# Designs tried in a protein design run: peptides against a protein of PDB entry 7AE7. Part 167

Target 1, 321 residues: chain A of PDB entry 7AE7
Amino acid sequence: KVYKDLREFLEVLEQEGQLIRVKEEVNPEPDIAAAGRAAANLGKNQPAVFFEKIKGYKYSVVTNVHGSWQNHALMLGLDKNTSTKDQFYELNRRWDKFPVPPNVVKREAAPCKENVIDKDINLFEILPLYRINEQDGGFYISKASVVTADPEYPDDFNKLNVGTYRIQVKDRDRVGIQALAMHDIAVQLEKAEAENKPLPIAITIGNNPLVTFMASTPVGYNQNEYEFVGALQDGVPMDIVKSDLYDHLYVPAGSEVVLEGHIIPRVRTVEGPFGEFPGSYSGARLQCEVKIDRITHRTNPIFENLYLGIPWTEIDYLMAL

## One batch from the design tools (peptide; made by RFdiffusion4, then SolubleMPNN)

Design b2_p21_1_s3 (from b2_p21_1, 12 letters changed)
Fold by OpenDDE base, seed 3:
Structure b2_p21_1_s3 (fold): chain B 321 residues (1-321), chain A 21 residues (1-21)
Amino acid sequence: as target 1 above (321 residues)
Amino acid sequence: SYEEVEELNKKRVEEAEAAFL
């Protein structure tokens, strides 16, 4: 099975008994994190946790989407009981199909374009933000697929980067982003900042699970993550659409939320701390800031966020294959 | 409300900044 979006995957998770639906209204803190920890304690078959109602917010949250080997099997369209060895074998087999170019769909065909916000941007109206860890310096978007391009070669699709980065919400229309030197985004940012130019960016939330997987998987600078998604879909192309602000940036057509904006050149502000692992905090640092200039989103967008807790993190599974 | 959460976030960001500087 191939998934067009997060929603199709969540439906399968629910059908397979790999999703817990919390129907009662919860408090953002501490209930989301507490429920995530409780789900992690259910054993090896850790389900995703879907929160339908969050006090003070309009929309839903889902966590731990990639949080088990069963969920990984289902992500690959395999039986949920497929062994880790067989999953690895199948992943490698499909990897050899690279590149599988994506389909570029029209704006009207892209679910992520159902709603547009281009003024009075407020991230808190769209995303049910919460503190993941008690000592976090703020709210984080921890499972976004961030799209950037090489500013010197904006039309080179092979240099289009889709990566996962730590993102702290700084204001209604600003986020801090951790762009480490080892990341492809840092190379692109360096080029933009050399000319004191903004770096165009699209922060995509709630994607096809293979997009999220590939965004967390390092690939070559001249390799496009979307072409790997097509490979991992066993040769079925994924659907992408042009961003609204930038002709050279393409986002997943099925994204729940797309934050379009730019990294402000040569600006650094305090970001953090963040509890990346239980009992381990990455301290506050001077990091880049993104100005959000436009939001597109699906009707009733689902905020997919990372589960961080004991005894494991969702990152451990995303990086294990 | 989300507005209250926004204000809480602002406070936390300011506190983190003050602790860093």
Scores: peptide ipSAE 0.440, ipTM 0.915, DockQ to the pose 0.883
Fold by OpenDDE base, seed 5:
Formats: C-alpha cells, sequence, structure tokens
Structure b2_p21_1_s3 (fold): chain B 321 residues (1-321), chain A 21 residues (1-21)
C-alpha cells in the first residue's frame, strides 16, 4: 500500500490497532507527553497517539507515528507483524529502485495549498505548540521535513535537500534551526551566507510517512530524497508541488502545514536547551534563525511531532534502519 | 489560550537567552 499523505497513514494505523485517539480535551503540558509515555508503556506494540482536542488550540496533534516496528511495517505497506529482518530486506530491495522521480502536481490539486496565510503570521494559531520535555527552553517542531536547495544551482533538482532538523519556535514568525556542518543544509547555507543572501526554506509538517523517514535518512548531496520515497513506494512516484514563494523548492503535495521563509544570513541567536534523550539535555547554543514569510496548510491541519518519552523513542525507530 | 502560551514562550526564550549570555 502507498500513502498520499499523513491522513491516509493514520487511517491505516487506526484500522490496524496502531493508533490511540484521545478524544477528551488535554492540556498541552504535561498531558501530551504524559499520554505518550503511557502509550509507550503498552510494550513493544507502541501505537501512535492522536490528540483531537488541545486546550487553547484549534487543531490536533499526533505523536509516535513512527514509534514502533509495527508502524514501520505499515509505513512500508507490509503486514504490521512483519519481522524487522523482513522489513530490512524489503527496504533494501526497494532502495535499489532509486531514482523514482516524483510527480509534480498543479497547485490546485495539492491539499497543502487549501489555505494560505501571507500576512500577520502566527505559528501559534496554526500549530498546537507544547514543550516536549519539561526543561526545554521552548517549543520544538521536531519532525518537520525541511526543504532547501543549492543557491548556486537552484534549478538542479538532484541538489534539492529534504532533511530533518531541530527547530525551536522563537516568535510568531521566527524559528531557530540547528544546521550543523554535517548536514547538507549547512553547505547550502554557507553558499548563501558567503553572498550575504537569505537561504530559501520550506519547513513541511505532517507528511507521507516515507517522506519523514527519508528526511531522517542521510543520502548523498546530489541525491533527492523524493526520488528515494518513490523507490520505497516500490516504484510509485510521490506527489510534490512547487512552493508558493520559490520556483526551485518543491514540497509534498499532501503536507498538513508548510512554513515558507528564509534563513536570515549571518544571524545567530540562542537556541535550546532541548532534551534530545530522556534525562539528557543539549545546552543552549547560537543557531540559525528562520523568518516565516508564508504559511500554506490543509483545512484542520494535524501537527505531527516527535515523541521523546521512554525508550525506544520514535527517533530510535527512524534511525534504526 | 494560545496567546497566553505565546507570552509564556516569549518569556522562556528571553530567559534562555539571558542565561546564555
Amino acid sequence: as target 1 above (321 residues)
Amino acid sequence: SYEEVEELNKKRVEEAEAAFL
């Protein structure tokens, strides 16, 4: 089975008994994290947790979407009880199908374009933000697929990067992003900053689960993650759409929320602290800052965020392959 | 409300910045 978006995947998770719906209103803190931990205590068969109502917010949150081997099997369109060995075998078999170029759909056909906010940007109106860990310095978007391009070769689709980065919300329209030297985004940012130019960026939230998986999987600088998504879909192309602000950036057509903006050149601001692992905090550091210039989103967008509770954490499953 | 959460976040960010400097 192939999924067009997060919603189709969540439907399958629910049908397979791998999603818990929390229908009662919860507090963003500490209830989201607490409920996630409670779900993790159900053993190896950790379901996704979908919070329908969050106090003070209009929209929903889902966590732990990739938080089990069962969910990982379902992501690959396999039986939920498929062994880790067989999942690995199938992943490798499909990997050899690279490249599978994506389909570029028209703007009118892309669900991520249903709503547009181009003025008075406020992330808090769109995303039910909460602290993942009690001691976090702020709210994090921890499961976004971030799209950037090479500013020297903006039209080279092979250099289009889709990665996962730690993103802290700083203000209504600003986020901090951790762009380390080992990341492809850092190469692209260095080129932009050399010219004192902004780096165009699209931060995409709530995607086809294979997009999120590939964004968390290191690939070559000249390899496009979307072409691997098509490979992992067993040769079925994924659907992408051109960003609104930039002709050279493409986002998943089915994204729940797309934050379009730019990394401010040669600016560094305090980001953190963040609990990357239970009981372990990375200290605050000077990191890049993104200005959000435009938001597109699906009607009733779902905020997919990372679960960082009791091990195995969701990140452990994303990095295990 | 989300506005109250926004204000709280602003305060936390400012506190983190002040602690770093």
Scores: peptide ipSAE 0.445, ipTM 0.916, DockQ to the pose 0.828
Fold by OpenDDE base, seed 1:
Structure b2_p21_1_s3 (fold): chain B 321 residues (1-321), chain A 21 residues (1-21)
Amino acid sequence: as target 1 above (321 residues)
Amino acid sequence: SYEEVEELNKKRVEEAEAAFL
C-alpha cells in the first residue's frame, strides 16, 4: 500500500491496532509526554498515540507514528509482523529504484492548500505546542520535513533538500532552527548569508510517513529526497506542490501544515536546551532564526510531533532504517 | 488558553536566553 498523506497512514495504524486514540481532553503538559511514555512501556509493539482534544488548543496531536517495527512495516506497505531483516531487504530492493521523480500537482489539488494564513501569523493558533521534555527551554517542532534549495542553483531540483531539524518556537511567527554544518541546509544557508540574503524555507508538518522517513535519512547533496520516496513506494511517484511564496520550493501535497518563510541572514539567537534522550540534554546554543510569512494547512490539521521517552525512542527507529 | 501558553513560552525563552548569556 502507498499512502498519500499522514491521515491514510493513521487510518491503517488504527485498523492494525498500532494506534491509541485518546478522546478525553488532556493537558498539553504533562499529559502528552506522560501518555507517550506509557505507550512506550507497552512493550515491543509501541503504538502511535493520537490526542483528539488538548486543553487550550483547537487541533489534535499525534506522536510515536514511527515508534515501532510494526509501524515501519506498515509504512512500507508490508504486513505488520514482517521481520526487521525482511524490512531491510525490501527497503534495499526499493532503494535501487531511485530516482522516481514526484508528480507536481496543481495548487487546487493539494490538501495542504485548503486554508491560508498570510497575516497576523500565530503558530499557537495552528499547532497545539507543548514542552516535550520537562527541562526543555521551550516548545519544539521536532518532526518537520524542512524544504530548502541551493540559492545559486534554485532551479536544480536535484539540490532541493528535505531534512529534519530541531525547531524551537520563539514567537508567534518565529522559530529557531538547528542547522548543523554536516547538513545540506547549512551549506545552502552559508551561500545565502555570504550575500546577506534570506534563505527561503518551507517547514512541513504531518506528512506521508515515507517523506518523514527520508527527511531523517541522509542522502547526497545532489539527490532529492522526494525521488527516494517514490523509490520506497516501489516506483509510485509521490505528489508535491509548489510553495505559495517560492516557485523553486516544492512541498508534499498532503502536508497537514506548511510554514513558509525565510531564515534571517546573519542572525543567531539562543536555542535550547532540548532533551534529545532521557537524561541527555543538548545545551543552549546560538542558532538560526526563521521568520514565518505564510501558513497553509489542511482543515483540522494534525500536529505530528516526535515522541521522546524511555528507549527505544521514535528517533531510534527513524535512524535504524 | 493558547494565549496563556504563548505567554508561558515567552517567559521560558527569555529565561533560557538570560541563562545563556
Scores: peptide ipSAE 0.398, ipTM 0.902, DockQ to the pose 0.846
Fold by OpenDDE base, seed 4:
Structure b2_p21_1_s3 (fold): chain B 321 residues (1-321), chain A 21 residues (1-21)
Amino acid sequence: as target 1 above (321 residues)
Amino acid sequence: SYEEVEELNKKRVEEAEAAFL
């Protein structure tokens, strides 16, 4: 099975008993985190948790999408009871199919383009933001697939980077982003900042689960994560669409929300703390700041966010493959 | 409301900035 978007995957998770739907209105805090902890206590077969109604917000949240080996098996289109060994075998088999170039679809064919916000941007109107951990210094977007390009080679598709970074909401239209030196985005940002230029960025939320997986998987600087997604789809290309602001940035066609903007050159603002692991928090750091200039989103967008509540967090599963 | 949550976020950002400086 191949998934075009998060919604198709969530449907399969629900059919397979790997998704809990919370229909009652919840408070963003502490109920989202509490329900995630409760789901994690259900044993090894941890389900995703879908919150239909969140007090103070219009849209839904889903957490723990990658939070079990069953969910990973389903992500690969395998039986949910496929052993970890067999999942790795299949992953490796498919990895050798790289590269599988994506399909570039027209704007009209991309679900992520259903709605546009290009003025009076307010992230809180689109994303049901909450603190993932009680002691977090703010609200984080933790499962975004962030798209950037090499500013020296913007048309080199092989240098298009899709990565996962820690993103703290700073204002209605600004986020902090942690771009570590080991990340491909840091190389691209260094080039932009050398010329005191903004780095174009698209922060994509609620994707095909293999996009999220590959965005969290290190690849070579001259390797495109979308071409690995096609490989992991057993040779079926994924669908991408051109960003609205930038001709050289492509986003997953099925993204729930796309935040298009730029990293402000040579500006650093306080980001953090963030609870990366239970009982451990990163310190506050001076990190990059992104101005959001445009949002595109699906109708009734689903905010996919990370669950970090107990040992064997969703990160552990994302990094274990 | 999301406005109240927004204000909470601003306060948390300010607190983080003050703690870092």
Scores: peptide ipSAE 0.024, ipTM 0.613, DockQ to the pose 0.895

Design b2_p21_1_s4 (from b2_p21_1, 11 letters changed)
Fold by OpenDDE base, seed 5:
Structure b2_p21_1_s4 (fold): chain B 321 residues (1-321), chain A 21 residues (1-21)
Amino acid sequence: as target 1 above (321 residues)
Amino acid sequence: SAEKVEEENKRRVKEAEEKFL
């Protein structure tokens, strides 16, 4: 089975008994993190946790979407009881299908374009933001697929990067992003900053689960993650759409939320701390700052965020492949 | 202290288990 978006995947997780739906209103803190930890205690068959109602917010949250080998098998469109060995075999078999170019859909056919916010931007109106860990220095978007291009070769689709980065919410329309030297985004940012130019960026939230997986998987700088998504879909192309602000950036057509903006050149602001692992905090550092200039989103957008709790964490499943 | 955070997390997990499981 192939999924067009997060919603089709969540439907399958629910049908397969791999999603807990919390229908009662919860507090964003501490209930989301606490319920995620409770789900992790169910053993190796950890379900996703979907919160329909968050106090003080309009929209829903889902966590632990990739948080088990069963969810991982289902992501590949396999039986949920497929062994880890057979999942790896199938992953490797499909990997050899690279490249599978995506379909570029029209703007009117892309669910991520259903709603537009281009003024009075407030991230807190769109995303049910919460502290993942009690000692976090703020609210994090920890499972976004971030799209950037090479500013020297903006029309080279092979240099279009889709990556996962630590993103702290700084203001209503500002986020901090951790662009480390080992990330492809850092190469692109260095080129932009050399000319004192902004780097165009699209931060995409709530995607097809294979997009999120590939954004967390290191590939070559001249390899497009969307072409690997098509390979992992067993040769079925994924659907992408042009960003609203930039002709050279493409986002998943089915994204729940797309934050379009720019990295401000040569600006660094304090970011963190963040609890990457239980009892381990990465210290506060000077990180890049993104201005959000436009939001597009699906009606009733689902905020997919990373579950961080008792090992095996969702990160462990995303990085284990 | 890290120990207090861990104890408080264990308490919250238990409270969440009683509420959600």
Scores: peptide ipSAE 0.007, ipTM 0.343, DockQ to the pose 0.029
Fold by OpenDDE base, seed 3:
Structure b2_p21_1_s4 (fold): chain B 321 residues (1-321), chain A 21 residues (1-21)
Amino acid sequence: as target 1 above (321 residues)
Amino acid sequence: SAEKVEEENKRRVKEAEEKFL
C-alpha cells in the first residue's frame, strides 16, 4: 500500500489498532507528554496518539506516528506483524529502485494549498504548540521535513534537500533552526551567506510517513529524498508541488502545513535548551533564524510532532531502519 | 489561551537567552 499523505496513514494506523484517539479536551502541558508516555508504556505495540481537542487551540496534534515496529511495517505497506528482519529486507530491496522521480502536480490539485496566510502570520494560530519536555526553553517543531536548494544550482533537482532539523519557535513569524555543519542545509546556507543573501526555505509539517523517514535518513548531497520515497513506495512516484514563494522549491503535495520563508543571512540568535533524549538536554547556543513569509495549509491541519518519551523514542525507530 | 502560551514562550526564550549571554 502507498500513502499520499499523513491522513491516509493515520486511517490505516487506526484500522490496525495502532492509533489511540483522545477525544476529550486536553491541556497542551502536561497532558500531551503524559499521554505519550502512557502509550509508550504499552510495550511493543506503541500506538500513535491523536489529540482531537487541545485547550486554547483550534487544531489537532498527533504524536508517535513512527513509534513502533508495527507502525514501520504499515508505513512500508506490509502486514503490521512483519518481522524487523523482513522489514529491513524489503526496505533494502526497494532502495535499489532509486531513483523514482516524483510527479509534479498542479497547485489546484495539492491539498497543502487549500488555505493561504500571507499577512499577520501567527504560528500559534496554526500549530498547537507545547513544550515537549518540561525543561525545554520553548516550543519546538521536531518532526518537520525542511526543504532547501543549492543557491548556486537552484534548478538542479538532485541538489534539492529534504531534511529534519531541530526548530524552536521564537515569535509569531520566526523560528530558530539548528543547521549543523554535517547537514546538507549547512552547505547551502554557507553559499547563500557568502553573498549575504537569504536562503529560501520551506518547513513542511505532517507528511507522507516515508517523506518523514527519508528526511531523517542521510543521503548524498546530489541525491533527492523524494526520489528515494518513490523507491520505498516500490516504484510508485510521490506527488510534489511547487512552493508559492520559490520556483525552485518543491514540497509534498499532501503536507498538513507548509511554512515558507528564508534563513536570515549572517544572523545568529540563542536557541535551546531542548531535551533531545529523556533526561538529556542540548544546551542553548547561537543558531540560524528563519523568517516565515507565507503559510499554506490543509483545512483543519494536523500538527505532527515527535514523541521523546521512554523507553524508545520515534527517532530511535527512524534511525534503526 | 493561545496568547498566554505565546507570552509564556517569549518569557522562556528570553530566560534562555539571558542564561547563555
Scores: peptide ipSAE 0.374, ipTM 0.893, DockQ to the pose 0.867
Fold by OpenDDE base, seed 1:
Structure b2_p21_1_s4 (fold): chain B 321 residues (1-321), chain A 21 residues (1-21)
Amino acid sequence: as target 1 above (321 residues)
Amino acid sequence: SAEKVEEENKRRVKEAEEKFL
């Protein structure tokens, strides 16, 4: 099975008994993290947790979407009881289909374009933000697929990067992003900053689960993650759409939320701390800052965010294959 | 409210900045 978006995947997770739906109103803190931990303690078959109602917010949260081998098998369109070995075998078999170019859809056909916010941008009105860990320095967007391009080769689709980075919310329209030197985004940012130019960026939230998987999987600088998504879909192209602000940036057509903006050149602000693992905090550091200039989103957007509980984190499954 | 959450986030961000600098 191939999924167009997060919603189609969540439907399958629910059908397969791999999603817990919390219908009662919860507090953002500590209830989201506590319920995630409780779900993780249900054993090896860790379900996704969908929170329908969050006090003080309009929209929903889902966590632990990739947080089990069962969910990972279902992401690949396999039986939920497929062994890790067989999942790895199938992933490798499909990987050899690279490249599978995506379909570029029209703006009117892209669900991520259903709503637009181009003035009075406020992330707190669109995303039900919470601290993932009690000691976090703020609110994080931890499962975004971040789209950037090479500023010297903006029309080279092979250099379009889709990556996962730690993103801290700083203000209504500003986020901090952790761009490590080993990441393709850091190479692209270095080129932009050399000329004191902004780096165009699209931060996409709530995607097709294979987009999220590939955004967390290192690939070559001249390889496009969307073309691997098509390969992992067993040769079925994924759907992308042009960003609203930039002709050279393409986002998943089915994204729940797209934050379009730019990395401010030669600006560094304090980001962190963040609890990446239980009992392990990545300390505060000077990191890049993004100005959000436009938001597009689906009607009733779902905020997909990372679950970081014991014993296995969702990161362990995103990086395991 | 979303406003109260925003204010709390601003406070926490500022506290982290003050601790780091």
Scores: peptide ipSAE 0.409, ipTM 0.905, DockQ to the pose 0.855
Fold by OpenDDE base, seed 4:
Structure b2_p21_1_s4 (fold): chain B 321 residues (1-321), chain A 21 residues (1-21)
Amino acid sequence: as target 1 above (321 residues)
Amino acid sequence: SAEKVEEENKRRVKEAEEKFL
């Protein structure tokens, strides 16, 4: 089984008993985090949790999409009960199919382009934001696949980076991004800032689960994560579409929300604190700031966000394969 | 409302800035 988008994956998770649907209206805090913890306490078969109605917001949230070995098996299109060993074997087998180039679809064929917001941008109207941890300094987008390119080689598709970074919402159209020196985005940002130029960025939310997986998986600077997604789809290309603002940035065609903008050159603002691990907070730091210039989104977009629970976080599963 | 959440976030961001700057 190959998934075009998050929705096809959520349907399979629900069919396989790996999705809890919360139909009652919840408060963003503390109910989302509380329900996530309750789901984590169900033991080895931790389901995703889908919140249909969130007080004060228009749209839904899903958490813990990658939060179990069963969900990983299903992500690979395997039987739910496939052993971790067999999942690893299959992952390695498919990895050798790299590169599998993506299919570039037309704008009109891309679900992420169904709606456009190009003025009066307000992230709070499109994303049901909440604190993941009680002590977080703000709201985070913690499971986005962030697309950037090398500003010296913008047309080199092999240098197109799709990564996962901690993103704090700062204002209606501003986010802080943690671009650490070890990340490919930091190399690209350094080049842009040397010229005092903005770095083009697309922050994509609610993707095909293999896109999210590959965005969290380190690859070489000259390797494209989309070509690995095709490999992990057993040789089936994924669908990408050109961004609206930038000819050289491509986003997953099925993304629930795409935030297009730029990293502001040579600006640093306070970001954090964030509870990266239960009981562990990184202090607040000066980090990069992104201006959001355009949003595209599916009708009734689903906000996929990270679950952070004990004993295993969703990130532990994403990094364990 | 989204507006109330925005204002609360703005307050929290400002408090963090004041604490760490």
Scores: peptide ipSAE 0.382, ipTM 0.896, DockQ to the pose 0.814

